# Designs tried in a protein design run: peptides against a protein of PDB entry 3S8F. Part 38

Target 1, 157 residues: chain A of PDB entry 3S8F
Amino acid sequence: VLTLFVAVPSLMTAFTVAASLEFAGRLRGGRGLFGWIRALPWDNPAFVAPVLGLLGFIPGGAGGIVNASFTLDYVVHNTAWVPGHFHLQVASLVTLTAMGSLYWLLPNLTGKPISDAQRRLGLAVVWLWFLGMMIMAVGLHWAGLLNVPRRAYIAQV
Target 2, 166 residues: chain B of PDB entry 3S8F
Amino acid sequence: DEHKAHKAILAYEKGWLAFSLAMLFVFIALIAYTLATHTAGVIPAGKLERVDPTTVRQEGPWADPAQAVVQTGPNQYTVYVLAFAFGYQPNPIEVPQGAEIVFKITSPDVIHGFHVEGTNINVEVLPGEVSTVRYTFKRPGEYRIICNQYCGLGHQNMFGTIVVKE

## One batch from the design tools (peptide; made by RFdiffusion4, then SolubleMPNN)

Design b1_p10_6_s1 (from b1_p10_6, 6 letters changed)
Fold by OpenDDE base, seed 5:
Structure b1_p10_6_s1 (fold): chain B 157 residues (1-157), chain C 166 residues (1-166), chain A 10 residues (1-10)
Amino acid sequence: as target 1 above (157 residues)
Amino acid sequence: as target 2 above (166 residues)
Amino acid sequence: AAELFAEALF
């Protein structure tokens, strides 16, 4: 009940954020249905990190609805599906948002901008993190659907 | 210009709201698909049954592992299982192939898991509650019981066996 | 994503 109740305002927030991103992209010269995406500052790890986190949060949020379903929970509960969900929500969104925040916060606190090398390294880090999280999450969800238990080192499959 | 910007923002919000509605239906469809393809994993919930975990080892149907398997009818059995730190009782659990088995599972100590590999049996076992699961083993052989809920230092080694006889 | 990653590094 609580999960489904929270899902509604969460979705509203997500799409509001998306609208803000679209507006920002269009202000930066993006045109058309998808051109605004390309116009966003993908060269800034402080931007890329939380956006990638948001992207990972989408399937995680959908999974939350599945987990909250009485019928579907019998399929996925206490399987590898659950940690897959957690890693999308926490290790992706929360962690990447924290990383992105640091790329903004530290330069502002020190008054010194990051070097180009640091910027590029930062981009590499957040993209690799996202890629790794997606691979792991897909694997865990798949394993969960195959009835691989969580909190166990062995499985029949 | 501020007014124009406001209208633009509103237009984008409306567009994304429309998209959100479309995605809602996509998610519903995905849930429906998952339900349709994985219904075999659904175990009906039984009536809530309580038991005193402090006395369950001393008296009642769980007290004697030799009396744990009870024939309740033709080709029907009830098996009273204890999940404890760190194992299952009885072990092994011996049941006939093709018989309808009702597992009554509880714990005398902490929360455990009862996951039977090769089946859709996967329940948490809480002290003070009785988990009821109904299953019919169609294939003879050995089925491993795995604890999938952390229960202490010996959790990773907590296994049981169900032996299905022809 | 791979292209975006490449563009981020170069």
Scores: peptide ipSAE 0.016, ipTM 0.762, DockQ to the pose 0.019
Fold by OpenDDE base, seed 4:
Structure b1_p10_6_s1 (fold): chain B 157 residues (1-157), chain C 166 residues (1-166), chain A 10 residues (1-10)
Amino acid sequence: as target 1 above (157 residues)
Amino acid sequence: as target 2 above (166 residues)
Amino acid sequence: AAELFAEALF
């Protein structure tokens, strides 16, 4: 029962992060309901990577509620659904955040800014990673709903 | 104005928080409703049944695969299944179509999975514990059992078969 | 899959 209550502080954190992004976008000149999104620094892989991670984390978080449900977990437990879930949480959010952190940290530690070519390559990498991860995650969740087991190379479906 | 923007952000945040709490309540209510009205396919958690994994092969209902299928009623059976490295016993498991089957599954060694294709039977099997699953096979044929919990070098080849006879 | 889901939850 207490497990489901973890959703409350998690959602509070999510909305706080979203509010922080909105505030940052508005400070950068964004206007209107959605104009602040465009005003965010989408040309910086150190920003884009963790934001893409957060986007992947949204369906992953929703899946967390499903996985924590007694009745729904019976359907999805130890199916391909589960690796789909944690690939969104770890391979998307954590990995992309790590990528973004490196793009921020290394220039600061070395005192040398990244080149424009490196910046563009970084953007390509994080976007391609996100796209591939979303395709894989959707596939895994779908397979899980089709009762494909995890940790198995063969399935009836 | 930055001040107006900040106030708007706070208002939106409060609104979304309220919405999220309302949705949580709705989801909990829906789950509760489902449990109350649609329980036919839900396997409730039973009492913890324990066994000694070091002796389960030598004595008790799991010791003899030939005696693993026990008729407990006119159309009711209990099947004592061992999941081990790397297979299942008995194999195949033979049961009649339309009978209520109670699977009693345990392991003599490590944690395994018991996933029956074509069914909603999917449980973890822990040494020292007995997993109980009730199911009625409506269609005759062969159903493959798959281990979906990594259990060692032979995990990928760990399969069993349930044969449902007419 | 839909039938299995329905059997489990409905």
Scores: peptide ipSAE 0.016, ipTM 0.791, DockQ to the pose 0.394
Fold by OpenDDE base, seed 3:
Structure b1_p10_6_s1 (fold): chain B 157 residues (1-157), chain C 166 residues (1-166), chain A 10 residues (1-10)
Amino acid sequence: as target 1 above (157 residues)
Amino acid sequence: as target 2 above (166 residues)
Amino acid sequence: AAELFAEALF
């Protein structure tokens, strides 16, 4: 129980970000419990990328609680589960946030807005990245639960 | 307008905070469920045991691989295993089926892993510390030991074998 | 993709 309480500040921070997104969506005309989500600028890769990162971070965060738990960590430690967790936390949230930041930063630095082609390409990149990352992460977590070792090129399973 | 915006943000924050607390309880329930239904059982951490890594090869129960397997009871054995760069000693480890095996694992050099495929045995091995793992092999055969902690250039080839005899 | 990226930078 005490271990799980360590996650409370992180959850508070994460959901504060979500609250900001909800507010933004409602300002854009979204209504209802979920209508605000649709109102968000899903045509902008600078927005989509970090949001997809947040989505990947949710199961990763849950896994973080597992990894920090004494008894459960014994099961998953140094298995493929661990790199699966890393890819959800770092390679999803951090990387996608960096990608999204790039799509905002470059136009501002150069003074040139991105072309429509660049925008579409950016959307394709971040969605494909997210999809690939989720497939890999799910695979790694699954393999980890099957006791596939980390840092080994072979496994009995 | 600014005041209204701040009030709205606060309301949304409260909602999401409530959700976060609810999720905390879900996670607690999930952990409890996992522990209650875990078929492999929970292996508690043992007491901290120390050993001198500089002398472990020369003196003590790890020094002679021929004496590494010690019968401590009618159906109980203690196996003193060294994980080193780059292998395990003894290799193979021979134990009888159905016996309770206590592995005492340490390292003379760097940190290694001791991961036995087909089992729930998976521990890090630290120089100066003794890792203790209890396991009963129900099925005869060969079980591969894999080093799952990077230990140097030969890490990927660091394997051992446990042979369980009928 | 490289060309599109270059277009954004220059």
Scores: peptide ipSAE 0.013, ipTM 0.784, DockQ to the pose 0.011
Fold by OpenDDE base, seed 2:
Structure b1_p10_6_s1 (fold): chain B 157 residues (1-157), chain C 166 residues (1-166), chain A 10 residues (1-10)
Amino acid sequence: as target 1 above (157 residues)
Amino acid sequence: as target 2 above (166 residues)
Amino acid sequence: AAELFAEALF
């Protein structure tokens, strides 16, 4: 009940953020239906990390609705599906947001910008993290749908 | 200029809201697809039922594993299963092929899982509550019961067996 | 990586 109650406000928030990103991208010179995306600061890990987190949160949020649905939860509960959902919500969105926050916070706290090497390393870390998380999450969701149990060392398939 | 900016933002928000509505229908369709393809074979049955976990081993339908399988009709059975630390009773559970089986599962101690491999039977078992699952085994053989809810030091070794006889 | 981290903090 609680999940479904907050689902609509969460969606509204997500799309509002997206709208803000579009506006920002267009202010940065992006044109067309998708050109604003390219205009966003993809060279900044403080930006990239949270955005990748948001991308992972899309299927995760959908999964949240599934997990909160009685009939669907019966299918996925205590299967590998659930860890897959968690890794999208926590290990992707929350973690990547924390990573992004670090790249913003450290320069502000230290009073100096991060080096170019640190920036590039940060981008690599964030993208690799996202990629790994997506692979794992997709695998876990898939395994869950195949009725692989969680908290068990024996798989059905 | 601020007013113009606000109008522009509003326009983008409206666009994204429209997109949101479209995606809502997509999600509904995906949910429907998932239900149609992955929910066959298990039907939750019965009303919320409670039992006293402190006496369930001593009296009632769960007390004697030898009497746990009760024929309720020509091709219908009720099986009273205890999930406990660390196993299931009766073990094995013997049922005929093709019969409608109603599992009545409870726990005398802590929360356990009841996951039957090869089936969609997958429920948590709470002390003081009875989990009810209806299923028909179409194929004879052995089906392993797995605990998929952490229940203590022996959790990983908590297994049972359902033997479906031809 | 450790050096880069230290550089960021100090």
Scores: peptide ipSAE 0.015, ipTM 0.756, DockQ to the pose 0.011

Design b1_p10_6_s2 (from b1_p10_6, 5 letters changed)
Fold by OpenDDE base, seed 4:
Structure b1_p10_6_s2 (fold): chain B 157 residues (1-157), chain C 166 residues (1-166), chain A 10 residues (1-10)
Amino acid sequence: as target 1 above (157 residues)
Amino acid sequence: as target 2 above (166 residues)
Amino acid sequence: AAELIAESLF
C-alpha cells in the first residue's frame, strides 16, 4: 500500500514540471496547444539533455507502477524488463541530467562560453544517447515480456 | 503582469491535473491488458518456510540428491532442489510428463535464481528460506535452469537441467 | 572530438 502511494507525489511532481515547461514556452512566445514546445530552447544541450531524460523517465515511471504491483511483479521480476526499467531511470534520466548539468556548469566555472562547435557536438551527443537508450530500453522491456531472464548471457528466445 | 501570469499558471496546472486523471485511467487499462495477455506468468505467493542453510546439506530432504524426487501421490511429486555456487542439485532433475511437481528450492550459501526456460518458473532462492513452486510439464524433453541472480565468479556458468520423461 | 573536449576543460 505504501509502495504504490509513492506514485502520487511522483506524478504530481512530473505534471508540475510539465506545467512549468509550458509556462516557460509560452513566455518565450509559444502559442496554441503545442506551440509552447517549439518555443523552448532546443538549441541548448544544457536544456535538451535533462528534458530528454524526463521523456525517458515517463515510460520508466509507468514501469515503476508495474514493477511495484503485487500481481504484475510476478510477470516481470528478474526478467530483462527490470534492466529496461532502470536503464530509463539511471542511464537516461540521471545520466542525461548529469550531461546537461555539465554543459551548464563547465562554462560557468571556467568563465568561457562553449563554442558553436561544442554546442552542436553536445546536441548530437545527447540526442544520439537518447535514441540509443530508447532502442535498448524498448528491446529490454519487450524481451522481458517474452520471459528473457536478466543477468544471463543466453536465453531460449 | 504578475496577476496575469498567476492566472495563467493556475490554468496550466488545472489542465495538467485533468491530464493526470486521464493518464490514470490509461495506466489502469494497460495494467488490465498486461494481466489479460500475460496471466500465465503470474505465480501465486506461497507461505514463508524457513530452513537452516548451515545444515541443509547434511540433514533433511535436501541432503541426498538421490532422494530429492519424492512421490507424494498419484501423479504428484515433490522435488527438493538446492541452488548453490555454482550449480543445482540434483542435476539433472528427472520428473514424469504430466505429473504435478512441487519444487522446494533453497540455498546453502548465497542468493541464487531459479529460472526454468520454456516455463513460467522464475523465483529467487534465499538462504534460510524455501521457495515453493508448483508446475506441470506438459511436454517431454530437457528444460534448462538458469541462475538469474548474480551469485559470484561462476554465476554465468550456473546451469541445471530438468529432464521430463514420457 | 578530443580537441573539442580539451577546449571545454582548458
Scores: peptide ipSAE 0.023, ipTM 0.789, DockQ to the pose 0.012
Fold by OpenDDE base, seed 2:
Structure b1_p10_6_s2 (fold): chain B 157 residues (1-157), chain C 166 residues (1-166), chain A 10 residues (1-10)
Amino acid sequence: as target 1 above (157 residues)
Amino acid sequence: as target 2 above (166 residues)
Amino acid sequence: AAELIAESLF
């Protein structure tokens, strides 16, 4: 009930954020249907991390609706599907947002900018984190649909 | 110009909202597809049913494992199963192939899982509540019951068996 | 990496 209650507002928020990103990208010189994406500051881990988190949150959010649906939850409940879901929500969105916040917060708190080396390392970290998380999440969802149980060391497949 | 900026962002918002609406239908379609392809014959059946977990072992249909399988009609059975720390009762559960089986599952102690491998039978079992699952085994053989809800130190070793006879 | 972390914190 709670999930469904917040689903619509969350979707609206997500798409308004996307709209803001498009606007920002176009202000940065991006043109065309997708050119604004390229114009966004992909060299800044403080930007990249939360955006990657948002991307992971898309299937995660959809999964939330699935998990909150009685008939579908019966299929996926206590299977590997569930860990797959919350790894997208927590370990992707929340964690990456926290990582991104770090790259903004530290320079402000310490009074010195992030070095180029730190920036590059940060980019590597968040991209690798995202990649690993997506692999794990896809695998877990897939396994869940194959009825691999949660909280068990054995599986039928 | 702030006003022009607001108008511009509004236009983008409208576009993205339209996109969101379209994606909503895509998600609905995906859900429908998932439901259509991942139905495995288990139908949650029943109503809110409660039992006293403190007495369920001493009296009632769960008290005697030898009487746990009850024929309720032609090719229809009810099986009264206890999930406990750390196993299932009766064990094995013996049922005939092709029969409609109604599992009535409860717990005398803590929350457990009842996940029958090879089937879509997968329910949580709460003390004081009766979980009801209807299923028909089409293939004879042994089906392993797995606890997929953490229930204590022996959780990982909590298994049962359903034997489906020809 | 440790040095980079230290540079970030101090």
Scores: peptide ipSAE 0.024, ipTM 0.773, DockQ to the pose 0.011
Fold by OpenDDE base, seed 1:
Structure b1_p10_6_s2 (fold): chain B 157 residues (1-157), chain C 166 residues (1-166), chain A 10 residues (1-10)
Amino acid sequence: as target 1 above (157 residues)
Amino acid sequence: as target 2 above (166 residues)
Amino acid sequence: AAELIAESLF
């Protein structure tokens, strides 16, 4: 149980980021309990990408707590659960953050602003990536709970 | 007013921190609930047992596959299993249905996995260490052993079989 | 899509 205190700073950081998003949304004119969400720049793939990454990171973080638990790790260790966790943490947050960074960085480096078509394409890429990643991650976690082994091409399911 | 703005920001931060702490307790509660309701099949951590991987094939209880299954009591057996590149010894492992089986698994070469389909047996096998797993097979039949830790070019073909006899 | 990417890079 004491090991789970490692989750405290991580959660604090995560929700501080959420607080920053709320503040940003309110600065952009959002009001009320949830109006600030709509006020965020959802038309910008450079913003949407890392935010979707954060959303994927939430269940991944919860899984991290599970993986850090001695008794629960016995259940999930070296099953498909572990790759599921990786894909949420790396292929979701890290990858989407990288994508978002590129959507900002490349226009600045080249001096060419993105066109509307490029913007729309970027949004499509980011959302489709997120959707596919969530489907795969849910599947892997589910398979893991069904005792599908990691690093094997066969399973008794 | 700068003071009012600062207070507002702090209020939002405090709110989210409170939410963070609440979620932490939720996760802990879920873990506690899971442990309380799913204690069956949890194998307690044992003492670390060590062996010399360079001699384990030549001497000791793992040396002879014909002697790998040892009856230790009424309806109780110990099975000494080697996981190696690329297979398991003995193969098949034959045990009676309903008997309490203690698997003692080690490796003479590299790290392997020992995952038994249809069971909760799933451990890593480290050279120099003995993995101990206790299990009772309630159903007769064949149970496949799968290596779920990469161990070389033949990893994907590394399988074993446990035959549970009536 | 490839053309759009190229426009972003060059």
Scores: peptide ipSAE 0.026, ipTM 0.805, DockQ to the pose 0.011
Fold by OpenDDE base, seed 5:
Structure b1_p10_6_s2 (fold): chain B 157 residues (1-157), chain C 166 residues (1-166), chain A 10 residues (1-10)
Amino acid sequence: as target 1 above (157 residues)
Amino acid sequence: as target 2 above (166 residues)
Amino acid sequence: AAELIAESLF
């Protein structure tokens, strides 16, 4: 009950954030149904990191609804599915948001802008992190559906 | 300018709300698909049953592993299993092929897991509560029991065996 | 990488 209740305001927040991103993209010259996405500042790790976190949060949020279902949870509970879920939520969204925040916060606190080399390194870090998290998450969810237990070093599959 | 911005924001919000509604149906469809493809053989939860974890080893149906397997009817058995730090009793659990087995599982110490490989049996075992699962083994052989809930230093080595006889 | 991080902090 609690999870499903929280899901509603979370979805509302997610789509509100998406609306804000669309508005920002259109202000930057983006046109059409998808042109606003290309217009967003993808060259800034402070922007890219949180956005990638949000993208990872989408399947994680859907998984949350699955985990909250009595019948579906019977299939996935205490399997590798569960670690897959919270790695999307915590290790992707929360961690990438924190990383992105640092790319903005540190330059502003020190008064020194980041160099181009630092910017490129930052982009590489956040994209590689996202890629790694997605590979691990897909693997864990798949393993969970194959009945691989969590908190165990051995499995039938 | 403020008025134009307000109208633009409203339009984008309406669009994303429409999209959100569409995605809601997609998620419902995915849940339905998962239910249809992965929920076959789900073991329903039984009624809430309590026991005293401090005395369960000394008295009652869990006290003697030699008497843990009880025939309750034709081709029907109840097995009283203890999950403890760090193992299961009885071990092995011997049951006949094709019989309906009712597992009554509890713990005398801490929370454990009871995951039987090759089956849909996967329950948490709480001290003071009795977990009830019903299963019929169609294939003879050995089935490994794995503890999938952290229970201490020996957790990783906590295994049991169910032997299904022809 | 460590040097690049240091440049951001100091």
Scores: peptide ipSAE 0.026, ipTM 0.777, DockQ to the pose 0.011

